# Ledger of designs, part 342: peptides against a protein of PDB entry 3T6J

Target 1, 375 residues: chain A of PDB entry 3T6J
Amino acid sequence: PIVESYIGFIESYRDPFGSRGEFEGFVAVVNKAMSAKFERLVASAEQLLKELPWPPTFEKDKFLTPDFTSLDVLTFAGSGIPAGINIPNYDDLRQTEGFKNVSLGNVLAVAYATQREKLTFLEEDDKDLYILWKGPSFDVQVGLHELLGHGSGKLFVQDEKGAFNFDQETVINPETGEQIQSWYRSGETWDSKFSTIASSYEECRAESVGLYLCLHPQVLEIFGFEGADAEDVIYVNWLNMVRAGLLALEFYTPEAFNWRQAHMQARFVILRVLLEAGEGLVTITPTTGSDGRPDARVRLDRSKIRSVGKPALERFLRRLQVLKSTGDVAGGRALYEGYATVTDAPPECFLTLRDTVLLRKESRKLIVQPNTRLE
Target 2, 372 residues: chain A of PDB entry 3T6J as posed
Amino acid sequence: PIVESYIGFIESYRDPFGSRGEFEGFVAVVNKAMSAKFERLVASAEQLLKELPWPPTFEKDKFLTPDFTSLDVLTFAGSGIPAGINIPNYDDLRQTEGFKNVSLGNVLAVAYREKLTFLEEDDKDLYILWKGPSFDVQVGLHALLGHGSGKLFVQDEKGAFNFDQETVINPETGEQIQSWYRSGETWDSKFSTIASSYEECRAESVGLYLCLHPQVLEIFGFEGADAEDVIYVNWLNMVRAGLLALEFYTPEAFNWRQAHMQARFVILRVLLEAGEGLVTITPTTGSDGRPDARVRLDRSKIRSVGKPALERFLRRLQVLKSTGDVAGGRALYEGYATVTDAPPECFLTLRDTVLLRKESRKLIVQPNTRLE

## One batch from the design tools (peptide; made by RFdiffusion4, then SolubleMPNN)

Design b2_p30_2_s1
Fold by OpenDDE base, seed 1:
Structure b2_p30_2_s1 (fold): chain B 375 residues (1-375), chain A 30 residues (1-30)
Amino acid sequence: as target 1 above (375 residues)
Amino acid sequence: DEEEEELKKKLEELLKELREKELDTETLLL
């Protein structure tokens, strides 16, 4: 078998300031069969990057072909096991040297093992479809999230010598219509500038890329889905995201006005974006469960994903990228924290919904280390 | 013993609270 491992101070999600890495390490075996899908995605990555909703001037100048593998984790030492990884976590290195993507396939498999009766917040009509396509849709989302999410975009930089990595005279900010007014100076990084929101903001960008690009027929084809199956995978991927945005409320602490999990904060932000799009795209309805206690249902209108959802996500995703590229911390924070704010304001009443989410919370799954043998 | 049962219940509640504070792996796409 092909064995992969890494070790070190890698992820900063547990740092309130997003700067200090947590020590982690894993040993894994390459899943060749699953890796083949990601290899096909890598082969199309340069083309798919052009489909992202920002000018080429906001994308990397040169595409660097990354490695992408599916891994079955044998052991993982850390506070939590991720579903996917994009490394290094340094934007400068990603732009100049390249990056590696991995999907932790057996971690994903654990997430897929959901019983129908335990599926919260979905309409009954969606449950069977969700169960059927959650796995495949998640594979698509992880692939896009890692490769084209984390692997996309350019930071505008002025180096130590005062040289810019962009043409100040010709590059136009698509949001303002003006020349670029801000950039990263020497020694400034994504994490150093955006600090407390950096991790969650980046995750939100990556998740948004996944949702946006999964609408592209070529992406679904790469993963082996066509026709009605492709449409179902798209629907379930979007449905999963809006549901995740509701579930995310578990990870908000009202008393401290903070989020305890960066990815869940990101998913809540996406939910807010899609709710703001209106037109009946997403609806959250408080209900009463069979036990007589509060419940809720999330509805996604499949017919409005492309007509309402895509344009809303396009605008939002472009704003995320432009603010990231230009190092506009004030604008970025205003945008992101605006969507990340949890209030009890009607019609959503998110704090009340949080109580419902907590009430309906399922017991945490225990991940147990597998064993293997050589024959 | 009633006291032991009460302690067991308290422990179960505490364990539940601890579990609620732990991050779900489904949340982690790094």
Scores: peptide ipSAE 0.046, ipTM 0.499, DockQ to the pose 0.152
Fold by OpenDDE base, seed 5:
Structure b2_p30_2_s1 (fold): chain B 375 residues (1-375), chain A 30 residues (1-30)
Amino acid sequence: as target 1 above (375 residues)
Amino acid sequence: DEEEEELKKKLEELLKELREKELDTETLLL
């Protein structure tokens, strides 16, 4: 088997400032069959980048073809096992040297192992579809998230010599219609500028890219889905995201007005964006469970994903990228913190929903590392 | 009946607190 290992100070999610890495180490085996799908995605990446909702001037000048592999984890040492990884986390290195993407396939498989009876917050009619397509939809989302999410977008930089990596005279900010007024100076990085929101903001951007691009027929074709199956994969992917946004409330601490998980904060932000779109796209309804206790149902109108969801996500994703590219921390913080705010305001009453989420929380799954044998 | 209801409420609150302390790092897409 092909063995891969990662060791070092890699993930900064536990640092409130996003700067200090946690020491992580894992050993994994390459899943060749699943890796072949990601290779096809890599082959189409340059074309798919053009489908993103920002001008080419806000995209990387050159796509550095990354490696993308599916890995079965044998051993993992760290605070948590991810489903996917894009490394290095340093944007400056990713733009100049390239990056590597991995999907942790057997970690995803554990996430798929949900019993129908324990599946919370979904309509009964959606449960069977969700169980059937959760795996395939996750493969699509992880691939897009890592490769085209984290792998996309340009940072406008002025180097130490005063040279710009963009044409100041011709590049126009699509949100303002004006020339670019802010950029990263020498020594400034994404994490240094955006600080406390950097990790979650970037995860939100990457997740949004996944949802946005999964609507593209070419993406689904790459993963082997056509016709009704493709539509079901799209539906379940979006449904999973809005459900995840509700589940995310577990990781909010009201007393501190703080999020404990960057990815969950990101998913909540996406939920807020899709709720704001209105028109019955997403509905969260408080209900009473069979046990007589509070429950909730998330409903996504499949017929409105393209007509309502896509345009809302497009506008939001464009704003995320433009603010990121220009290093507009004030604008970025205002936008992101606005959607990340958790209140008990109607109609959603998110703080009340949080109580429901906590009440319905499942026991943490234990991920047990596999053993291998030489034959 | 009132004592049992109070005990149930206390148990629910305790379970809620326990669940809030459990960080589920499952399905982190990094």
Scores: peptide ipSAE 0.046, ipTM 0.536, DockQ to the pose 0.115
Fold by OpenDDE base, seed 3:
Structure b2_p30_2_s1 (fold): chain B 375 residues (1-375), chain A 30 residues (1-30)
Amino acid sequence: as target 1 above (375 residues)
Amino acid sequence: DEEEEELKKKLEELLKELREKELDTETLLL
C-alpha cells in the first residue's frame, strides 16, 4: 500500500482571527480506485475552471496541475478530521507554486452511515433517494470543493516594488463595470485582511463552486453518472447542502452572536442565498413530530435548481470571488455577515428553528482510529 | 475535597459532551 502523511501548523479554524495554524498530523493509506476518479477530475480542471462565473482576469494566470489523492485515514491528530484537504493554505503559494488535494474517503464513508429512521428534516419521499446518493454526491462535492473551489481564483496584488499582477488599465470589475480600485498590498494576505470571516468565507466560496459546477454534465460523467442517475446526484448534492444549512444552526451561539464552526456557517450562508432566490426553490416548514414536539422539513424543488438556484448561486459566487480578488474587506464583510446573521425574523424564524434543530439533534458519532491488515 | 472532586467530574463530563457535539464528521469539509 502507498502511505501518505502530513504534519505541521496547517489549519487555522481554531484561531478566531484565522491566522494561527493548529498543529496537526495524519497517517493514511492511498485508495487507488477512488484516486483514479479524482485524477480524471484533475485532467479536466483547466477546462472546468473556465466555467466558473468570473472573468479570466480574476482566475489564476497559469493553471498549475495539482495532485489529488483519496486517502483512508489510519490516524489523525487534531481537533477535527476533515473530509477533504487543499494545501498549502496560502493563496500566494496556491497561485504561484500550486497545490495538493486529498479526500479522506473513510471519513466520508462514516458520514454516509445514516439510518433512515434517524434522518431528520427531509421529506419521506426524499429520504430513500438521499440515502442512496449521499455518498456519491458527497464525493462529487468534495472533489469540486477542494480542486476547483480552494484551487480557483486570483488575488490582485501590488508587490513591494509597486508592480501589479494585473493590468490596471484593462481589467474591469464585473460587479461595478469600473477599473480595479483595491488590491492586496505587500505583506497583506487573505487571512490578515478578512480575519474573522476569512475561513468561513473561503469555505462558502468552495462549497458554492461545488454546487455550481456539479450541474455541468462533464463533472457527472467524470464520476460515472449519466442520465437519471446524474440528475439524482445533483439533486441530492443540493438537498444535502440546504439541509446542512439548517443543521448549521446548532453551531450558532445566539448569546455571543458567533459561529463555532466555519463550514457550518458557510452552509447556512448558502441556504440563505438559495432561500432569497425565492420562487419555491427552497422551503423550510416547521412541523410537529410524531412525538408531539417541534420538527421541520426542508424541501428543494428539483425543477428549479437550474432555472432559479444556479443563477442565484452564480451571482453570489461571482460577488464572493470579486470581493476576495480585490481585497474589498468592507464589501466582503457586509455581504457575508449579512447572510450569516441569524435572527428570528419571519418567514424563516431561524432562532426558533435552531431550537428545533437542537431538539432533534442526534447523539454524537465518535470516530475511532482503525486497525488495518495486509492481506 | 469531595465536593471539589465531584465538581471536577461534572466538569469533565460536560467538556466531553461539548467535544462530542462539535465533531460531526458529516460537516467537516476542509
Scores: peptide ipSAE 0.051, ipTM 0.487, DockQ to the pose 0.189; fails the geometry check
Fold by OpenDDE base, seed 2:
Structure b2_p30_2_s1 (fold): chain B 375 residues (1-375), chain A 30 residues (1-30)
Amino acid sequence: as target 1 above (375 residues)
Amino acid sequence: DEEEEELKKKLEELLKELREKELDTETLLL
């Protein structure tokens, strides 16, 4: 078997300031079959990067072919087991040296195991479809999230010698129509500038890239989905994200006005963006469960994903990237914290919905270390 | 049986503590 491992102070999600890495380590075996799908995605990455909703001037100057592997984890030491990884976590190195992508395939497989009777917040008609396509849709989302999410976008930098990595005279901010007015100075990083929102903001960008690009036919073809299956995978991917945005409320602490999980905050932000799009794209309806207690249903109108959802996400995703590239912390914070705000304002009444989410909370699954044997 | 029940109780307590620490690993896409 091909064995991969990593060890060290890698992920900073546990640090409120995003600066200190948690000590982590894993040993895993390469899943050759799944890795082949990601290799096809890598082969198309340069072309797919051009489909992202920002000018080429806001994208990396040169495409650096990354490594992408699906891994079956034998052992993982850390506070949390991810579904995917993009390393290193330094944007400067990602731009100049490249990056590695990993999908933790057997972790995803465990996450896919959902009992229909325990599946919350979906309409009955969507449950079977969701169960069927959750796994495949996650493979698509993880691949896009890691490779084209974390692996995309340019930071505008002025180096220690005063040189810019962009043409100040010709590069135009697509949101303002003006020349670039802000950038990263020598010694400034994404994390140092955006601080408390940096991790969640970046996760939101990566998740948004996944949703946006999964609409591209070539992506579904790479993963082996065509026709009605491809459309179902798209639908379930978007439905899962909307549902995740509701589930995210579990990780909000009203008393402290803070989020305890960066990815879940990101998913809530995406839900808010799609709700704001209106036109019946997303509907969250409070209901009463069979037990007489509060419940809720999330509805996503499939027919409006491309007509309503895509344009809304496009505009939002472009703004995320432009603000990131220019180091506009004030604008970035205003945008992101605006969508991340949780209130009890109608019509959604998110604080009330949070109570419902907590009432319907599922028991946490335990991931147990697998065994290997010689056949 | 008693040892297994005690282990089960300890596991349930540990699981409760892990839940309280809000380390939900199931939804992490890093």
Scores: peptide ipSAE 0.042, ipTM 0.500, DockQ to the pose 0.163; fails the geometry check

Design b2_p30_2_s2
Fold by OpenDDE base, seed 5:
Structure b2_p30_2_s2 (fold): chain B 375 residues (1-375), chain A 30 residues (1-30)
Amino acid sequence: as target 1 above (375 residues)
Amino acid sequence: DEEELLALLEALEELLRLLVKELNTETVIL
């Protein structure tokens, strides 16, 4: 088997300022079959980057072909086992030196292990479809999230010598129609500048890229989906995201007005964006469970994903990127925290829904180290 | 004291409820 490992201070999710890494390590074996799909995605990455909803001036100047491998984890030491990894975490290095992508395939497999009778917040007619396509849709989402999410976008920088990495006279902010008015100065990084929202904001951007680009036929073809199967994968990917946004409420602490998990905060933000789009795209309906206690149902109208969802996500994703590129912390914080705010205001009554989410909370799964043998 | 014991039990119950509320479940980390 091909063995991969990494050890070091890598992930910064436990640092409120997103700068200090947690000591982490894993040992894994390469899954060659799944890696081949990601290699095909890498081969199309340069073209797919052009499909993102920002001008080329807000994208990396030079495409650096990354490695993308699917791994089956043998052992993992850290506070949380990811399903996907994009390293290094330093955006400056990603832009100038390149990056590596990893999918932890057997971690995803654990996430796929959903029992129909325990599947919460979905309509009955969606459950079988969800169970069937959750795994495949996650493979698509992880690939896009890591490669084209974390792997995309340019930071506008003025170096220590006063030189800009963009043309100040010609580059136009697509949101304002004006010249670029803010950038990163020497010594400023994404994490140092956006601080407390940096991790969640970046995860939100990456998740949004996944949802947006999964609509592209070429992406589905790369993963081996065509026709009705491709449409079902798209639907389930979007459905999973809106459901995840509801589940995310578990990780909000009302008393402290804070989020305890960056990815879940990101998914809640996306849910809010798609709810704001209106037109019956997403509906969350409080219900009563068979036990007589509160429950809820999330409905996504698949016929409105392209007509309503995509445009809403496009606008939002573009704003995320523009604010990131320009280092506009004030604008970025206002946008992101606005969508990340949890209140009990009608019609959604999210704090009430949170009580329902907590009531329907499943037992925490235990991830156990696997064994290998020689044959 | 029975009253003190009852108060302690009620406090412990509330603490347990709060702890359960704040416990995290498995998340997909990307």
Scores: peptide ipSAE 0.145, ipTM 0.518, DockQ to the pose 0.068
Fold by OpenDDE base, seed 3:
Structure b2_p30_2_s2 (fold): chain B 375 residues (1-375), chain A 30 residues (1-30)
Amino acid sequence: as target 1 above (375 residues)
Amino acid sequence: DEEELLALLEALEELLRLLVKELNTETVIL
């Protein structure tokens, strides 16, 4: 077997400022079959990067072919086990040196094991489809999230010698129509500038890339889905995201106006973007459960994903990238915190929905180390 | 004492179950 491991200060999600890494480590075995799918995705990555909704001037100047491997985790030491990893977590190094991606396949498999009777906040008609395609759709999402999410975009930088990594005279900001007015100076990083929102903002960008690119036929083909199956995978991926946005409310602390989990905050932001798109794309309806207590249902109109959802996500994702590339912290914070605000304003009444989410909360599964041996 | 150790282990198990309950299964890091 091929064994992979890492150890060190990797993820900064526990740092309120997004800068200090938590010490973690794992030992894992390569899943060759699933790794082959990700290798095909890597082979198409350079072309797929061109499908992202920003000008080539906001993308990496040169594509650096990364490694992408599916891993079955034997042991993991840390506060949380990820489904996927993109390292290093430094945008400058990702641009100049490249990066490595991993999918923790058996962690994903645990997330797939949801019993129908315990599946909350979905319409009955969607539950069977969701159960069938949650796994495959999540594989697609993780692959896109890591490789083309975290692995995409350019930071505009002025180096210590005063040289720019972009042409100041010709590069135009697609949001303003003007020349680039801000950039990262020497010593400034994504984390240092965006600080408290950096981790969640980047996760939101990566998740949005996943949703956006999963609509591309080539992506689904790479993962082995065509025709009706491809459409079902797309639908379930988007449905999972809007459901996750509702579930995210568990991780909001109203008294402190604070989010306790970066990925969940990101998913809530995406839900807000898709709700804002309107036209019946996403509907959240408070209901009464069979137990007589509050419940809710999330509905996604499949027929409106491409016509309503994609354009809304395109605009939002472009704004995220442009603000990131230009180091526009004020604009980025205003945009992101605006969508991350949780109030009880109608029609959604998110604080009231939060009470429902807490009431319907599922217990976390215990992940146990497998007993493995060489034969 | 074996009885005391068993009682401590049971208490620890209960505490662990309570802690796990406070975490959501949908919490996924990517």
Scores: peptide ipSAE 0.066, ipTM 0.465, DockQ to the pose 0.146
Fold by OpenDDE base, seed 1:
Parts: structure tokens; C-alpha cells; sequence
Structure b2_p30_2_s2 (fold): chain B 375 residues (1-375), chain A 30 residues (1-30)
């Protein structure tokens, strides 16, 4: 077997300021069969990057072909086991030196293990489809999230010598129509500038890239889906995201006005974006469960994903990227924290929904490290 | 003593189950 490992101060999710990495490490075995799908995605990555909703001037100047592997984790030492990883976490290094993507396949498999009767917040007519396609849709989402999410976008930088990595005269901000007015100075990083929102903001960007690009026919083809299957994978991927946005409320602490999990905050933000799009795209309906206690249902109108959802996500994702590229912390914080705000305002009444989410929460799964053997 | 120990273990298991239910729902980290 091919063994991969890493160790060090890698992820900053536990740092409130998003800067200090937690020490972690893993040992894993390469899943060659699953890795082949991601290799096909890598082969198309340069072309797919052009489909992202920002000008080429906001994308990396040169595409650097990354590695992408699916891994079965044998041992993981850390506070949480990720489903996917893109390293290094330094944007400058990603742009100049390259990066590696991994999918922790057996972690994803654990996440798929939900019994139908315990599947919360979905309409009954969606449950079977969700169960069938959750796994495949996650594979698509993780691949896009890591490779084309974390692996995309350019930071505008002025180096220590005063040189810019972009043409100040010709590059136009697509949101303002003006020349670039802000950038990263020497010594400034994504994490140092965006601080408390950096991790969650980046995860939101990456998740949004996944949702946006999964609509591209070539992506589904790469993963082996066509026709009705491809449409079902798309639907379930989007459905999973809006459901995750509701589930995310568990990780919000109203008393402290803070989020305890960056990815869940990101998913809530996406839910808010898609709710804002309106037109019946996403509907959250409070209900009464069979036990007579509060419940809720999330409905996604499949027919409106492309007509309503995609344009809304396109605009939002472009704004995320532009604000990131330009180092516009004020604008970025205003945008992101605006969508990340949890209130009890109608019609959603998110704080009330949070009570429902907490009431319906499932027991946390225990991830047990596996054994393996050679036969 | 053995019976008391078994009873204690069973009580601890039940407590652990209850505690696990109060923990956060599984979070997929990407």
C-alpha cells in the first residue's frame, strides 16, 4: 500500500483569530480507485477555473497542477478529523509553489451512515434520493471544494520592494468598476488581515465554488454521472448544503454571538444567500414531529437551482473573491458577518429554529480508528 | 463487590450514552 502522512501546525480553526495552527497528524493509505476520479478532475482544473465567476485577473497567473488523492485514514491525531484537506494553508505558497489536495474517504463514509428514520429536516419525498446520492454528491463537493475552491483565486500583493503582482492601470474591480484600491502589503496574509472571519470565510468560498461548479456538465461527467443521475447528484448536493445551513445553528452560541465551527458558519451563510434569492428556491417550514414536538423541513426547488440559485451564488461568490483578492477587510467583514448574523427575525426566525435543531440533534458519532491487515 | 462494580459500570455506560446525546451533532469538516 501507498502510505501518506503529515504532521505539524496545520489548521487554525480552533484559534479565534484564525492564525495559530493546531498541532495535528495523520497516517493514511492511498485509495487508488477513488484517487483516479480526482485525477480526472485535476486534468480539467485549468479549464474549470475559467468558469469561476471572476475575471482572469483575479485568478492565479499560472496554473500549477496539484496532487489529489483519496486517503483512508488509519490514525489521526487532532481535535477533529476533516473530510478533505488542501495544503499548505498559505495563499502565497499555493499561488507560487503549488498545493496538495486529499479526500479522507473513510471519514466521508462515516458521514454517509445516516439511517432514513433519523434523517432530520428533509421532506419524505427527498429522503430516499438524499440517501442514494449523498455519498456521490459529497465526493463531487469535496473534490471541487478542495481543488477549485481552496485552490483558486489570486491575492493582490505589493511586495517589500513596492512591486505589484497585478497591473494597477488595467485591472478593474468587477464589483465597483474601478481600479484596484486595496491589496496585501508585505507581511500581510489572508489570516492576518481577515482574522476572526478568515477560516469561515474561506470555507464559505470553497463550499460556494463546489455548489457553483457542480452545475457544470463536465464536472459530473468526470465523476461518471450523466443524464438524470447527474441532475440528482446536483440536486442532492445543493439540498445537503441548505440542510447543513440549518443544522449549523447548533454551533451558534447566542449568548456570545459567536460560532463554534467555521464550516458550519459557512454553510449557514450559504443558506442565507440562497434564502435571500427568494422565488421559492429554498423554504424552511416549521412543523410538528410525530412526537408532538417542534420540527422543521427544508425544501429546495430543483427547477430553480439554475435560474435562481446559480445567479445568486454567482454574485455572492464573486463578491467573496473580489474582497479576498483586494484585502478589503471592511467590505469582507460587512458582507460575511451580515449573512452570518443569527436573529429571530421573521420569516425564518433562526433563533427559534435553533431550538428546534437542538431538540432534533443526533448523538455525535464516535469515530474509531480502524485496523488494517495484509491478506 | 463484583456485582457493585458491574452496576457501576452499567450506570457509567448509561451516563456516557446520555452525555453523547448532549454533545454536538456530527460535523463534516472539509
Amino acid sequence: as target 1 above (375 residues)
Amino acid sequence: DEEELLALLEALEELLRLLVKELNTETVIL
Scores: peptide ipSAE 0.065, ipTM 0.473, DockQ to the pose 0.100
Fold by OpenDDE base, seed 2:
Structure b2_p30_2_s2 (fold): chain B 375 residues (1-375), chain A 30 residues (1-30)
Amino acid sequence: as target 1 above (375 residues)
Amino acid sequence: DEEELLALLEALEELLRLLVKELNTETVIL
């Protein structure tokens, strides 16, 4: 078998400033069969990058073909086991040297193990479909998230010599219609500028890329889904995201006005964006469970994903990218923190919903190191 | 001397930045 490993200060999610990496390490074995699907995605990456909702001037100047591998984890040392990885986390290196993508296949497989009777916050009619397509939809989402989410976008930089990596006279900000007014100076990075929101903001961008691009027929074809199956995978992917946005409330601490998990904050933000789109796209309804205690149901109108959801996500995703590219921390913070704010304001009453989420909280899943042997 | 120390510190900072950059990964936790 092909063995991969890495070790070091890699993920900064536990640093409130997004700068210091947690010491992490893993040993894994390459899953050749699943890696082949991601290789097909890599082969289409350059074309799919053009489908993202920002001008080419806000995308990387040169496409560098990345590696993408599915791994079965043998051992993982860290506070959290990811489903996917994109390395390095440094945007400058991603732009100049390239990057690698990893899907942790057996971690995903464990995440797929959901008992129908324990599946919370979904309509009964959606549960069987959700269980059936959760796995495949996760594969699609992780692939897009890592490869085309984290792997996309350009940072506008002025180097130490005063040279720009963009044409200051011709590049136009699509949100303002004006020339570019801000950029990264020498020594400034994504993490250093956006600090407390950097990790969650980037995760939100990457998740949004996944949702947006999964609507593209070519993506579903790459993963082997066509016709009704493709539409079901899309629906379940979006449904999972809006459900995750509700579940995310577990990771909010009202007393500290703080989020404890960057990905969950990102998913809540996406939920807020899709709720703001209105038109009955997403509905969260408080209910009473069979036990007589508070419950809730999330509904996603699949017929409105393309007509209502896609345009809303497109506008939001473009704004995220433009603010990131231009280093507009003030604008980025205002946008992101606005959507990340949790109140008890009607109609959603998110703080009340949080109590329901906590009441319905499942026990934390433990992933145990598998045994392996050569036969 | 102070200049050598400063240069070493700058080089170390750059190396650390590069190392941190090489080690930084974006992860999806589902």
Scores: peptide ipSAE 0.055, ipTM 0.340, DockQ to the pose 0.098; fails the geometry check

